Peptides against a protein of PDB entry 8PQO. Designs and how they scored, part 86

Target 1, 252 residues: chain A of PDB entry 8PQO
Amino acid sequence: VLLKEYRVILPVSVDEYQVGQLYSVAEASKNETGGGEGVEVLVNEPYEKDGEKGQYTHKIYHLQSKVPTFVRMLAPEGALNIHEKAWNAYPYCRTVITNEYMKEDFLIKIETWHKPDLGTQENVHKLEPEAWKHVEAVYIDIADRSQVLSKDYKAEEDPAKFKSIKTGRGPLGPNWKQELVNQKDCPYMCAYKLVTVKFKWWGLQNKVENFIHKQERRLFTNFHRQLFCWLDKWVDLTMDDIRRMEEETKRQ

## One batch from the design tools (peptide; made by RFdiffusion4, then SolubleMPNN)

Design b1_p16_3_s1 (from b1_p16_3, 9 letters changed)
Fold by OpenDDE base, seed 2:
Structure b1_p16_3_s1 (fold): chain B 252 residues (1-252), chain A 16 residues (1-16)
Amino acid sequence: as target 1 above (252 residues)
Amino acid sequence: SSLERALESIRLSSSF
């Protein structure tokens, strides 16, 4: 098991982020060449449990079309079906990813707290001390180009170049986080993303767990760069606007 | 890699 807490600091408020996240997820999905290919939504319903109220989703990602033919042909039954169960009780979110074939030997869990701070809280997910000492805190700086793969880099999604017309935020220089403390009129938040990865295959555990973390970090980095650079597209939207957009998308 | 492509196809609700 490999645990890392990714801390993504953004020059947006927790309330703004809720809109921006939903918008950016939808936009990113539209921009994908394959779109929602191979995604099956089993459940999408409100839930209330243990004082937590939000939206529960259960999706299956059918990866048969995403792997080479020889892999598909050799893959055991259920090996290419990924189940994603998500509890979105913003500002708290939890996602659990499992696989039909691997069962208990595979787990990706992502627990996120969105807090109005600069990523300074320790153990925001309230892990046991013994567990917390094994968690690596990883700061993602959306302005740091060195954290972006060349193949992922787009100038229009570079926070170091972007200037929001509507808010005046950006571009984000090398010391933007430190400067943010002095800009009392600019909101900020941190997404604390505790990622638990378990992959129990003999001889492959460390390799695969580290690989998955690398891909998750890549995803978080690219997504939040997009979210910020798309600020002018979503900052004036309301949650009602987002809901309407989602309903319209479902009808297509 | 095939695993990379598979992971890229997953849009995690809490990943964002």
Scores: peptide ipSAE 0.115, ipTM 0.830, DockQ to the pose 0.510; fails the geometry check
Fold by OpenDDE base, seed 5:
Structure b1_p16_3_s1 (fold): chain B 252 residues (1-252), chain A 16 residues (1-16)
Amino acid sequence: as target 1 above (252 residues)
Amino acid sequence: SSLERALESIRLSSSF
């Protein structure tokens, strides 16, 4: 088991982020070819559990068409079905990713708190001390180009170059996080993403767990760079606007 | 890798 807490600091408010996140997810999905292919939505409903209220989703990603033929032919039953269960109670979110074949031997859990701070809170997810001491805190700096793979880099998605016309935010210089404290009119937040990865195959545990973390970090980095650089596209939208956009997309 | 493609096929919503 490998735990890391990714802390993504952004020059947006927690309330703004709710809109920006939904917009950016939708936008990113449109940019991917075959969007929706092999995705089955089993459940999408409100939930209430242990005082937590939000939206619950259960999706299955059928990967049969996304792997080489030889993998598909040799894969055990259920091995190419990925289950995603998500509890969205913004500003708290939880996602659990499992596999039908691996069962308890495979888990990706992502628990996120969105807080109006600069990533200074320790153990925001309230782990036991013994567990917390094994968690690596990883700061993602969306302005740091060195954290972006060359193949992922786009100049139009570079926070160090972007200037928001609507808000005046950006570009983000090398000391943007420190300067943010002194910018009275610029909101900020941190997404605290506790990522738990389990892969219980002897000899491959460390390799696969570290690999998954690298991919998650890459995803978080690229997504939040996009989210910020798309600020002018979503900052004036309301949650109702987002809901209407999503409904229109579903009808197509 | 096959694992990389599998992870990339998961929607961004799974991470948020």
Scores: peptide ipSAE 0.121, ipTM 0.834, DockQ to the pose 0.546; fails the geometry check
Fold by OpenDDE base, seed 4:
Structure b1_p16_3_s1 (fold): chain B 252 residues (1-252), chain A 16 residues (1-16)
Amino acid sequence: as target 1 above (252 residues)
Amino acid sequence: SSLERALESIRLSSSF
């Protein structure tokens, strides 16, 4: 098992982020080359548990068409079906990813707290001390070009180049986080993303767990760069606007 | 890798 807490600082408020997140997820989905093929939504409903109230989703990613032929031919039954269960009770959310074949031997859990700070809270997810000491804290700087793979880089998604016309935020220079503290009119937040990865196959555990973390970090980095650079597209939207957009998309 | 391609096909939208 490998645990890391990714801390993503953004020059947006927690309330703004809720809109931006939903918008950016929808937009990124539209831009995905593979489209919605292989995604099955089993459940999408409100939930209430232990004082937590939000939206629960259960999706299955059928990867049969997404992997090479030889992988598909050799894959055991259920190995190419990935289940994603998500509890979105913003500003808290939890996602659990499992596989039908590997069962308890495979787990990706992503737990996120969105806080109006600069990533200064320790153990925001309230782990036991023995567990917390094994968590590596990883800061993601959305303005740092060196954290972005060349194949992922787009100039229009570069926070170091983007200037928001509607808010005046950006571009984000090398010291943008330090400068943010002195800008009373610019909100900020941190997404604390505790990622738990378990891959219990002898000889492959560490390799695969580290690989998955690398991919998660890449995903978080790219997503939040997009979210910020799309600020002018979503900052004036309300949650009702987002809901209407989602309903319109469903009808297509 | 094949694993990388498989993971890239998964949109962990609710994780953000």
Scores: peptide ipSAE 0.119, ipTM 0.833, DockQ to the pose 0.539; fails the geometry check
Fold by OpenDDE base, seed 3:
Structure b1_p16_3_s1 (fold): chain B 252 residues (1-252), chain A 16 residues (1-16)
Amino acid sequence: as target 1 above (252 residues)
Amino acid sequence: SSLERALESIRLSSSF
């Protein structure tokens, strides 16, 4: 098991982020998957448990069409089905990813708190001290080009080049976070993403767990660079606007 | 909740 807490600081408010996240997820998903091929939605309903209230979703991602034919033909039953269970109680979110074949031997859990700070809170997820001491804190700087793979880099998604016309935010220079403290007009937040990865195959645990973390970090970095650079596209949208957009997408 | 994007990383990990 490998735990890391990714801290993503953004020059947006927690309330703004709720809109921006949903918009950016929809946009990014469209660009990469062509509209959710192989996705089965089993559950999408409100929930309330232990004082937590939000939306629960259970999706299955069928990967049969995403792998080579020989892999599909040789794969055990359930091996190419990925289950995602998500509890969205913004500003708190939890996602659990499992596989039918691997069962207890595979887990990706992503728990996120969105806080109006600069990533200064320790153990925001309230882990036991013994567990917390094993968590690596990883800061993601969306303006740092060195954290972006060359193949992922796009100039139109570079926070160091982007200037928001609607808000005046950006471009983000090397010291943008420090400068933000002196700018009373610019809101800020941190997404604290505790990622738990378990891959219990002998001889492959460390390799796969580290690889998954690298890919998660890559995902978080690219996503939030996009989110910021798309600020002018979503900042004036309301949650009602987002809900309407989601409903319209479901009808297509 | 953007598993479609994360799914690529899972697919890559399964190719080991």
Scores: peptide ipSAE 0.056, ipTM 0.752, DockQ to the pose 0.113

Design b1_p16_3_s2 (from b1_p16_3, 9 letters changed)
Fold by OpenDDE base, seed 4:
Structure b1_p16_3_s2 (fold): chain B 252 residues (1-252), chain A 16 residues (1-16)
Amino acid sequence: as target 1 above (252 residues)
Amino acid sequence: DSLKRALESIRLRSTF
């Protein structure tokens, strides 16, 4: 098991992020999957559990068409079906990713707290001290181009180049976080993403767990760069607007 | 390397 807490600081408020996240997830999903091909939504409903209220989703990602032929031919039954269960009780979110074939031997858990701070809170997820000491804190800087793979880089999604017309935020220079503290009119938040990766295959555990973390970090980096650079597209939207957009997308 | 390449071809998008 490998645990890391990714801390993503953004020049948006916690309330703004709620809209921006949903917008950006919808937009990015359209761009990557060609309209949701290979994604099956089993459940999408409100939930209430242990005082937590939010939206629960269960999706299956069918990867048969997205892997090379030789992988598909060698893959055991169920190995290319990934289940994603997500509980969105913003500002708290939890996502659990499992695989039909590997069962208990594979787990990706992503737990996120969104806080109106600069990523300074320790153990925001309230882990036991023995567990917390094994968590690596990783800061993601959305303005740092060196953290972005060349194949992922897009100039229109570069926070160091983007300036929001509607809010005046950006571009984000090398010291944008320090400058933010002095800008009383600019909100900020941190997404604390505790990622737990479990891959219990002897000889491959460390390799795969580290690989998955690398991919999650890549995803978080790209996603939040997009979220910020799309600020003018979503900052004036309401939650009702987002819901309408989601309904329209389901009908297409 | 083949497994790594196969896994790299899988773009997972989680809701977080």
Scores: peptide ipSAE 0.149, ipTM 0.784, DockQ to the pose 0.307; fails the geometry check
Fold by OpenDDE base, seed 5:
Structure b1_p16_3_s2 (fold): chain B 252 residues (1-252), chain A 16 residues (1-16)
Amino acid sequence: as target 1 above (252 residues)
Amino acid sequence: DSLKRALESIRLRSTF
């Protein structure tokens, strides 16, 4: 098991991020799947459990068409079906990713708190001290181009170049976080994303767990660069607007 | 290597 807490600071408010996150997820989903190919949405409903209220989603990612032919031909039954269960009780979110074949031997859990600070809180997820001491804190800087793979880089998704017309935020220079403290009118937040990865196959555990973390970091980096650079597209949207977009994506 | 290819194909659409 490998745990890391990714901290993403953004020049948006916690309230703004709620809209931006949902918009960007919907948009990214459309762009990546070509309209939902291989994605089956089983559940999308409100939930209430132990005082936590939010939106619950259950999706299945069918990867048969996304892997090489020889992998598909050799894969055991259920190995290429990934289940994603997500509880969005914003500002708290939880996502659990499992595989039908590996059962308890495979887990990706992402727990996120969104706080109106600059990533300064320790153990926001209230882990036991023994567990917390093994968590690596990883800061993602959305303005740092060196954290982006060349194949992922797009100029229109570069926070160091983007200027929001509607809000006046950006571009984000090398010292944008320090300068943000002096800008009283610019909101800020941090997404504290505790990622737990388990791949319980002897000989491959560390390799695969580290690989998955690299992929998650890559995803978080690209996603939040997009979220910020799409600010003018979502900042004036309502939650009702977002729900309509989600339903449209589901139908495609 | 085949396992790596399969895992790399997992592109999450939700980042919650």
Scores: peptide ipSAE 0.150, ipTM 0.795, DockQ to the pose 0.373; fails the geometry check
Fold by OpenDDE base, seed 2:
Structure b1_p16_3_s2 (fold): chain B 252 residues (1-252), chain A 16 residues (1-16)
Amino acid sequence: as target 1 above (252 residues)
Amino acid sequence: DSLKRALESIRLRSTF
C-alpha cells in the first residue's frame, strides 16, 4: 500500500472550484479521443449517508477495446473491468476504484477535501497517527513547468502565461503562492487529495503502486492547469448552468 | 504502456 496526499493550491475559491471542476472535467473529456467509449454508468443518484449528502455514481470502465488484442486475449475474466464508485459531497469527495478480477488485491482510493487555505493543514483526512506518518505530502504547483511532461505541455494551458480577463488573475509567477497571501482580493484554496494505492501482486506491488501514483500526479497537474487557464470559460457559470450542460452531454 | 493508456482512459473521465 502506498499513500500520498497531493496538495493542489489554486487561486480560486472553494465555491468557484465546484463549478470549475465540473466544467473542466466535462471539457477535458470532450477533448479526449474516444471519450466515453467503454464507460457504463450503473448508478447516478443523490445519496445521504452518515451526515454526508451528495451525488453517488457507479461506473464500469470496460477496457477490452482500450488494450491490445493480445492483452485482451490473455486477460482473465473480469480483469479488464474497472469499477469506479464515487461520492461527491463537495467540498468532500471520495472515489474508489476496484477491479473484478483482482478483488481485494487492487484498490485506488482518492479522498479529497477542498479547503480555503494554502495547503497548510496536516492530516486533514484525520488518519490514525500510525497511518499518517506513512503519508507523503506532495505539493503540486500548477505554475511550475518543470512538473509537466513535455508531451503534455500546451502554451494555452500554462498558468505562467495565462491572464484571466474576467478576474484579473494570473499569470502565475514563480512566487505566486507567496504573493497570494498579500492579495486580499484574490481567493485561494487547496485540494487535499489523499490517494491510496494497493496492488498486491507479488513482485509488482511497488512498481505498479508507484506507477499509478505517477499517473495520478500527472493527471492532477494537467487537470488543474487546465482548470485555471479555463477560468474565463467557467467563472461566470452557476451550478445550474453546469447541470444543464451535463444533461445536454448525456443526450449526445 | 498498455496499463498506462488504460489508466489514463479511466482517470480522464473521472470527475473526482
Scores: peptide ipSAE 0.159, ipTM 0.806, DockQ to the pose 0.525
Fold by OpenDDE base, seed 3:
Structure b1_p16_3_s2 (fold): chain B 252 residues (1-252), chain A 16 residues (1-16)
Amino acid sequence: as target 1 above (252 residues)
Amino acid sequence: DSLKRALESIRLRSTF
């Protein structure tokens, strides 16, 4: 098991981010080639449990079309089905990814708290001290181009170049976080994303767990760069607007 | 490589 807490600081408020997140998820999904292919939505409903209220989704990603034919033909039953269960109770979110074949030997869990701070809280997910001491805190700087792979880089998604017309935020220079403290009119938040990766197969555990973390970090980096650079597209939207957009998408 | 691509495709569609 490998745990890391990714801390993503953004020059937006927690309330703004709620809209921006949903918008950007939808937008990013549209931009993906073959987006939605092999995805089955089993559940998409509101939930309430133990005082937590939000939206619950259960999706199955069928990977049969994503692997070579011979792999598909030889794969054990359920091996190519990935389950994603997500609870969006913003400002708290949880996503659990499992595989039918690997069962308890495979887990990706992403738990996120969104806080109106600069990533300074320790153990926001309230882990036991013994567990917390094994968590690596990783800061993601959306303005740092060196954290972006060349193949992922797009100038229109570069926070160091983007200037929001509606809010005046950006571009984000190398010291933007330090400068933000002196800008009382600019809100800020941190997404604390605790990522738990378990791949309990002998000889492959470390390799796969580290790989998955690398991909998650890459995803978080790119996504939040997009989210910020799309600020003018979503900052004036309300949650009701987002809900309407989602309903319209369902009908298409 | 196929596993890598599969995992990438999954995570790009959901960031929660």
Scores: peptide ipSAE 0.145, ipTM 0.800, DockQ to the pose 0.536

Design b1_p16_3_s3 (from b1_p16_3, 10 letters changed)
Fold by OpenDDE base, seed 1:
Structure b1_p16_3_s3 (fold): chain B 252 residues (1-252), chain A 16 residues (1-16)
Amino acid sequence: as target 1 above (252 residues)
Amino acid sequence: SSLEKALERIRLESTF
């Protein structure tokens, strides 16, 4: 088991982020040619549990059509079905990813708290002390180009170049986080993303767990760079506007 | 979350 807490600081408010996140997800989905192929939605309903109230979704990702024929033919039953269960109670979110074949030997869990701070809270997910001491805290800086792979880099998605016309935020220089403390008119938040990865297979555990974390970090970095650089596109949108956009995307 | 879902979907499509 490998645990890391990714802390993403953004020059937006927690309330703004809710809109920006949904917009950016919808926009990213439109840009994907095969987006949504092989996805089965089993459940999409409100939930209330232990004082947490939000939306619960259960999806299955069928990968049979996305792998080469020989892989599909050799794959054990259930090996190419990924289950995703998600609880969205913003500002708290939880996603659990499992596989039918590997059962308890495979787990990806992503738990996120969105807080109006600069990533200074320790153990925001309230882990036991013994578990918390094994969590690596990883800060993602959306302005740091060195954290972006060359193949992922786009100038129009570079926070170090972007300036919001509507809000005046950006560009983000090397010391933008320190400067943010002195900018009383600029809101800020941190997304605390605790990622738990379990891949219990002798000889491959560390390799696969580290690989998954590398991919998650890459994804979080690219997504939040987009979210910030698209600020002028979503900052004036309402939740109803977002819902309409999501419905339009589903129809394509 | 909706973000993790969208990101994971993109990730899965690009990985295989």
Scores: peptide ipSAE 0.101, ipTM 0.760, DockQ to the pose 0.120; fails the geometry check
Fold by OpenDDE base, seed 2:
Structure b1_p16_3_s3 (fold): chain B 252 residues (1-252), chain A 16 residues (1-16)
Amino acid sequence: as target 1 above (252 residues)
Amino acid sequence: SSLEKALERIRLESTF
């Protein structure tokens, strides 16, 4: 088991982020080729549990069409079906990813708190001390180009170059986080993303767990760079606007 | 979260 808490600081408010996240998710999904292929939505409904109110989704990712033929032929039954259960009770979110074949031997859990701070809270997910001591805190700096793979880099998604016309935010210089403290008119927040990865396979657990974390970090980095650079596209949208957009997207 | 779902979708789509 490998646990890391990714802390993504953004020059947006928690309330703004809710809109921006949904917009950016929708936009990113549109931009991806083959988006939605092999995805089955089993459940998508409101939930209320233990004082938490939000939206619950259960999706299955059928990877049979996404892997090489030889992999498909050799894959055990259920090995290419990924289940994703998600509880979105913003500002708290939880996603649990499992596999039918691996069962208890495979888990990706992502728990996110969105807080109006600069990533300074320790153990925001309230883990037991024994568990928390094993968590690596990883700060993602969306302005740091060195954290972006060359193949992922786009100038139009570079926070160090982008300036929001609507808000005046950006570009983000090398000391933007420190400067943000002194900018009373600029909101900020941190997404605390606790990622738990378990992959129990003899001889491969560490390699696979680290690989998954690397991919998650890459994803979080790219996504939040996009979210910020798309600020002018979503900052004036309401949640109702987002809901309408989502409904329109479902019809396409 | 919807984001994590979308991110996972993107990850899966980009990885496979």
Scores: peptide ipSAE 0.109, ipTM 0.765, DockQ to the pose 0.132; fails the geometry check
Fold by OpenDDE base, seed 3:
Formats: C-alpha cells, sequence, structure tokens
Structure b1_p16_3_s3 (fold): chain B 252 residues (1-252), chain A 16 residues (1-16)
C-alpha cells in the first residue's frame, strides 16, 4: 500500500472551485478521443450518510476495447472491468476504484478535502497517527512547468502565461503563492487529495503502485492547470448553470 | 471522469 497526499493550491475560492471543477471535467471529457466508450453507469443518486450529503455514482469501465487483442483474449473474466464508486459531498469527495478479478488485491482510493487555506493543514483526513506517518505530502504547483511532461504541455493551458480578463488573476510567476498572501482580494484554496493505492501482487506491488501515483499526479497537475486557465469560461457560471448544462448533455 | 482520463494515459507496457 502506498499513500500520498497531493496538495493542489489554487488562486480560486472553495465556492468557485465547485463550479470550475464540474465545468473542467465536462470540458476535458469533450477533448478526449474515445472518452466514455465502454462506460456503464449503474447508479447515480443522492445519498445521505452520517451527516454527509451528496451524490453517489457507480460506474463500470469496460476496458476490452482499450487493450490489445491478445490481452483481451487471455484476460480472465472480470479482469478488464473497473468499478468506480464516487461520493461527491463537496467540499468533501471520495472515489473508490476496484477490479472484479483482483478483488481485495487492487484498490485506488482518492479522498479530497477542499479547504480555504494554502495547504498548511496536517492530517486533514484524520488518519491515525501510525498511518499518517507513512503518508508523503506532495505539493503540486500548477505554475511550475518542470512538473509537466513535454507531451502534455500546451501554451493555452500554461498558468504562467494565462491572464484572466474577468478576474485579473494570473499569470502565475515562480513566487505566485507567496505573492498571493499579499493580495487580499484574491481568494485561494487547497485541494487535499489523499490517494491510497494498493496493488498486492508479489513482484509488481511497488512498480504498479508507484506508476499509478505517477499517473494520478500527472492527471491532477494537468487538470488543475486547465481549470485555472479556463477561469474566464466558468467563473461567471453558477451551480444552477452547471446543473442545466449537465441535464442538457444527458438529453443529447 | 478522472478515471477515464487516467485510463487513457495509462501505458500498459509500463505497468506490466
Amino acid sequence: as target 1 above (252 residues)
Amino acid sequence: SSLEKALERIRLESTF
């Protein structure tokens, strides 16, 4: 098991982020080739549990068309089906990813708290001390180009070049986080993303767990760079606007 | 979803 807490600091408020996240997910999905193929939505309903209220989704990703033919032919039943269960109770979110074949030997869990701070809270997910001492805190700087793979880099998604017309935020220089403290009119938040990865196959555990973390970090980095650079597209939208957009998309 | 994006970026040759 490998645990890391990714802390993504953004020059937006927690309330703004709620809109921006939903918009950016939808927008990014449109840009993906073959996105949504083999996705089965089993459940999409509101939930309430232990004072937590939000939306619960259960999706199955059928990967048969996403792997080479020989892998598909040799894969055991259920091996190419990935289940995603998600609880969205913003500002808290939880996603659990499992595989039918691997059962308890495979787990990706992503738990996120969105807080109006600069990533200074320790153990925001309230882990036991013994567990928390094994968590690596990883800060993602969306303005740091060195954290972006060359193949992922787009100038239009570079926070170091983007200037928001509507808000005046950006571009984000090398010391943008330090300068943010002196900008009383600029909101900020941190997404604390605790990622738990378990891949309990002898000889492959460390390799796969580290690989998954690398991919998650890459995803978080690119997504939040997009989210910020798309600020002018979503900052004037309300949650009601987003809900209408989602409903319109469902009807198409 | 985040998973769809992640899956598209997963290189199977690097995983196994």
Scores: peptide ipSAE 0.027, ipTM 0.697, DockQ to the pose 0.109
Fold by OpenDDE base, seed 4:
Structure b1_p16_3_s3 (fold): chain B 252 residues (1-252), chain A 16 residues (1-16)
Amino acid sequence: as target 1 above (252 residues)
Amino acid sequence: SSLEKALERIRLESTF
């Protein structure tokens, strides 16, 4: 098991982020080749548990058409079905990813707290001290081009180049986080993403767990760069606007 | 790869 807490600081408020996240997820999903092919939504309902109230979703991603033929032919039954269970009780979110074949030997858990701070809170997820000491804290800087793979880089998604017309935020220079503290009119937040990865196959555990973390970090970096650079597209939207957009998309 | 793109989409659609 490998645990890392990714801390993503953004020059947006917690309330703004709620809209921006939903918009950016929808936009990113539309831009992906193959669309929603192979995605089955089993559950999408409100939930209330232990004082947490939000939306619960259970999706299955069928990867049979997304892998090479030889992989599909050799894959055991259930190996290409990924289950995603998600609890969205913003500002708290939890996603659990499992696989039918690997069962308890595979787990990706992503737990996120969105806080109106600069990533200074320790153990925001309230882990036991023994568990917390094994968590690596990783800061993601959305303005740092060196954290972006060349194949992922887009100039229109570069926070160091983007200037929001609607808010006046950006571009984000090398010292943008320090400057943010002095800008009383600019909101800020941190997404604390505790990622737990378990891949219990002998000889492959560390390799695969580290690989998954590398991919998650890549995703979080790219996603939040997009979220910020799309600020002018979503900052004036309400949650009701987002819901209407989602409904319209489902009808197409 | 097609698999990488599929996995990337899964992660993007998660609540995080």
Scores: peptide ipSAE 0.029, ipTM 0.699, DockQ to the pose 0.768

